# Peptides against a protein of PDB entry 3ZN8: the designs that were tried, part 43

Target 1, 125 residues: chain A of PDB entry 3ZN8
Amino acid sequence: LEEYDKIQKKMEDVMEGKGKLTLRDVYAQIIALRKMGPLSKVLQHIPGLGIMLPTPSEDQLKIGEEKIRRWLAALNSMTYKELENPNIIDKSRMRRIAEGSGLEVEEVRELLEWYNNMNRLLKMV

## One batch from the design tools (peptide; aimed at target 1 I46)

Design b2_p30_7_s4 (made by RFdiffusion4, then SolubleMPNN; its pose is not in this set)
Fold by OpenDDE base, seed 1:
Structure b2_p30_7_s4 (fold): chain B 125 residues (1-125), chain A 30 residues (1-30)
Amino acid sequence: as target 1 above (125 residues)
Amino acid sequence: SQLEKQRQLALEYSEQLRKLLEEKEKKKKE
């Protein structure tokens, strides 16, 4: 509960221009989400925009769960500086992160693109 | 705007997650 309260506060702060969404925040959210149980159990109660909200089918839920795990691996392979300032992540850093996490560079790019889109969503009018 | 609607949706999503966790914790305490 405390974790999600922090997430909500962070989102509000970002919307008010008091800060920015970071990958550290994303990491915290993923961890909190995983504490709720299997993705299937969580998603059935949650519509709309999130990290992963596909149309609920068992296969899609499994894919989503795997995707979250992969993103978590990527996040675990980032430095604190990168987590706090994702904009510094260049091609070299992406490659390092991908190699360290066992992902394709494109998957890391996808995560960063998702982050950028989410951050813009929260900050823009 | 559409963007504002999406922002609201994101906030609602976060709230729903919180509520779900709350319910889970309540059940765990029983």
Scores: peptide ipSAE 0.133, ipTM 0.585, DockQ to the pose 0.073
OpenDDE base, seeds 2, 3, 4, 5: peptide ipSAE 0.027, 0.024, 0.100, 0.023; ipTM 0.445, 0.374, 0.561, 0.432; seed 3 fails the geometry check

Design b2_p30_8 (made by RFdiffusion4)
Pose (drawn by RFdiffusion4):
Structure b2_p30_8 (pose): chain A 106 residues (1, 21-125), chain P 30 residues (1-30)
Amino acid sequence: LLTLRDVYAQIIALRKMGPLSKVLQHIPGLGIMLPTPSEDQLKIGEEKIRRWLAALNSMTYKELENPNIIDKSRMRRIAEGSGLEVEEVRELLEWYNNMNRLLKMV
Amino acid sequence: LFEELFEKYLEENDFENEVLLNLIARKLEE
């Protein structure tokens, strides 16, 4: 049930219920339909879950703040340690900056 | 922006949008 601290305290809570659906707990707005979130149980069927929650905890509590400092020598680092590929790391690293970015405009 | 992300989440069930929505919702509540 400044940002990095929140990301962990949040993503950790996003596993002990599902992947839960509390996405409709702090949104007074309305949804669309039910035949859409059905593709959420598909990823649950596999023995695994997601690649993101992998290399996510395979980083320092400061490397997640400014993933820009990460180079070709640092991407392969959290790649082999997590079992993911260099490509699967980029999509993850280029996202930590997005959260810290779009949040500024909030 | 928040409403667009929410619509995208409902359509796509994208985990990126789910995290952003929760963070933005919390900041708006503050």

Design b2_p30_8_s1 (made by RFdiffusion4, then SolubleMPNN; from b2_p30_8, 14 letters changed)
Fold by OpenDDE base, seed 1:
Structure b2_p30_8_s1 (fold): chain B 125 residues (1-125), chain A 30 residues (1-30)
Amino acid sequence: as target 1 above (125 residues)
Amino acid sequence: LVEKLLEEYLKTNDFKHAVLLLLMSKKLKE
């Protein structure tokens, strides 16, 4: 819980422009949440979610979990410098990461695009 | 939080839903 709270505080700081969201932050939070159990269990800890948004099906949760595992493999194949500053990841680095993680380059690109969008959204909201 | 946003994104492929989830999370902490 303490680790989770630290991560949440970091996210809040980023939202307020006091910091930068990095892939290391993403990695840390994913790992922390995964320790809570399956995605279905984790979702149960979000009060009101079922009222505001339709609950994902079991199949969707499984697919999502697999995608997360694949992205974690990519993150594990990144250097510390890349995790801290994803903007340095060029095509060559992307290919290396993909090869190291057993993913397609496009999957790594997708992760980076997601990160960029997420970072932008956090600063906007 | 990030994983939850990712989960929502993967489910809907819609960042608007992810943002909504983020806002909800923020409000819950208030």
Scores: peptide ipSAE 0.081, ipTM 0.568, DockQ to the pose 0.180
OpenDDE base, seeds 2, 3, 4, 5: peptide ipSAE 0.037, 0.078, 0.033, 0.069; ipTM 0.547, 0.561, 0.548, 0.565; seeds 3, 5 fail the geometry check

Design b2_p30_8_s2 (made by RFdiffusion4, then SolubleMPNN; from b2_p30_8, 16 letters changed)
Fold by OpenDDE base, seed 2:
Structure b2_p30_8_s2 (fold): chain B 125 residues (1-125), chain A 30 residues (1-30)
Amino acid sequence: as target 1 above (125 residues)
Amino acid sequence: LLEELWRRYLETNSFEDRLLILLMSKELER
């Protein structure tokens, strides 16, 4: 419960523009998600989803699950410093992370791009 | 805040974006 409260507070701070989303935060959320079970089960427990939001297809869930797995591999190959400050990840670091995770460099770049976009999005909330 | 998250969810076509938004929503609704 304490862990979830910390995550909640962090997310609130980010959404209110008081905090910064890091890859550590992303990692924590992914781990929390995985503990809840398959994406299909997770989505079923989100209030309003069935009423207000379109649910992804089974194929989309599978693709998303694979993406999460791949991103988790990348995140596990990052240093703590990189997780806290993803902006320090240059081409050399990306190559190392890619090699360590069994991913293409472009996939690591995609994750970082997503992260940057998400941060911008959250600041606009 | 939840309303804004739903707006963002509907605005994006990225599954990854939607996933993170849903996770945040879940935490806020707890």
Scores: peptide ipSAE 0.183, ipTM 0.682, DockQ to the pose 0.302
OpenDDE base, seeds 1, 3, 4, 5: peptide ipSAE 0.164, 0.213, 0.124, 0.182; ipTM 0.664, 0.720, 0.626, 0.682; seeds 1, 3, 5 fail the geometry check

Design b2_p30_8_s3 (made by RFdiffusion4, then SolubleMPNN; from b2_p30_8, 15 letters changed)
Fold by OpenDDE base, seed 1:
Structure b2_p30_8_s3 (fold): chain B 125 residues (1-125), chain A 30 residues (1-30)
Amino acid sequence: as target 1 above (125 residues)
Amino acid sequence: LLEELWREYLRTSSLEHEILLLLISKKLKE
């Protein structure tokens, strides 16, 4: 719960313009998620929330877990500078990251695109 | 925006799912 609180606080700060979501933050969230499991599952144990907050099926969770594992491999292949400032990642860096993580370049691109979309959403909220 | 986020929350099961949940939670507390 403490880990999720920290992540939530970071996101709130970003939404208020007090910071920027980085891939380092994403990495921290992935680690927290693997330790605690999906927050939605935790909230389902609270009366009244279980019916209002449906969770995906077990199969969907497994698919998501595999994707997260692959993204984690990509993140582990990035430099600290890239994690803190992902916008510097060009085609050459993407190729290096892909080779280092055993992923396709397109998978790395997908991660970066997802990251950019998340930043966009955070600014809208 | 809240409705759009909720629809995406229901559809996704990845890291985005958790982020969307946090965003929804923030909006509900406003």
Scores: peptide ipSAE 0.083, ipTM 0.570, DockQ to the pose 0.344
OpenDDE base, seeds 2, 3, 4, 5: peptide ipSAE 0.079, 0.064, 0.070, 0.081; ipTM 0.577, 0.559, 0.565, 0.572

Design b2_p30_8_s4 (made by RFdiffusion4, then SolubleMPNN; from b2_p30_8, 12 letters changed)
Fold by OpenDDE base, seed 4:
Structure b2_p30_8_s4 (fold): chain B 125 residues (1-125), chain A 30 residues (1-30)
Amino acid sequence: as target 1 above (125 residues)
Amino acid sequence: LLEELWRKYLETNDFKYRVLILLISKKLKE
């Protein structure tokens, strides 16, 4: 819960224009969310969201978990500098990360694109 | 937007939707 709170605060700060979300933050969030379990449990920690919401099917839970594992593998194959500033990841770095993690380059690209999109969205919300 | 994201989350359980839902939900409650 403590780790979760720190991550949430970081994200809130970013939303307020204070700082920038990094892939290190994303990594931490993934780990925290995995520990907490389904999203419904996570949302219960948000004031006003005490209502029980539908959860994905067991099959989708498995698929989602696999996706998370793959993204974690990619993140674990990045350098500290890359995690801190993903914008430096060029095609060469991306290929290295993919090879090191046993993923397709497209999967690494997807992660990076998601990160960029998320950062933009957070600043807009 | 939140409803759409939740639908996608239910269909995929993709982390990308989980994060977005969490963030948007917090923002809406402020």
Scores: peptide ipSAE 0.257, ipTM 0.743, DockQ to the pose 0.326
OpenDDE base, seeds 1, 2, 3, 5: peptide ipSAE 0.235, 0.255, 0.247, 0.227; ipTM 0.730, 0.741, 0.731, 0.722

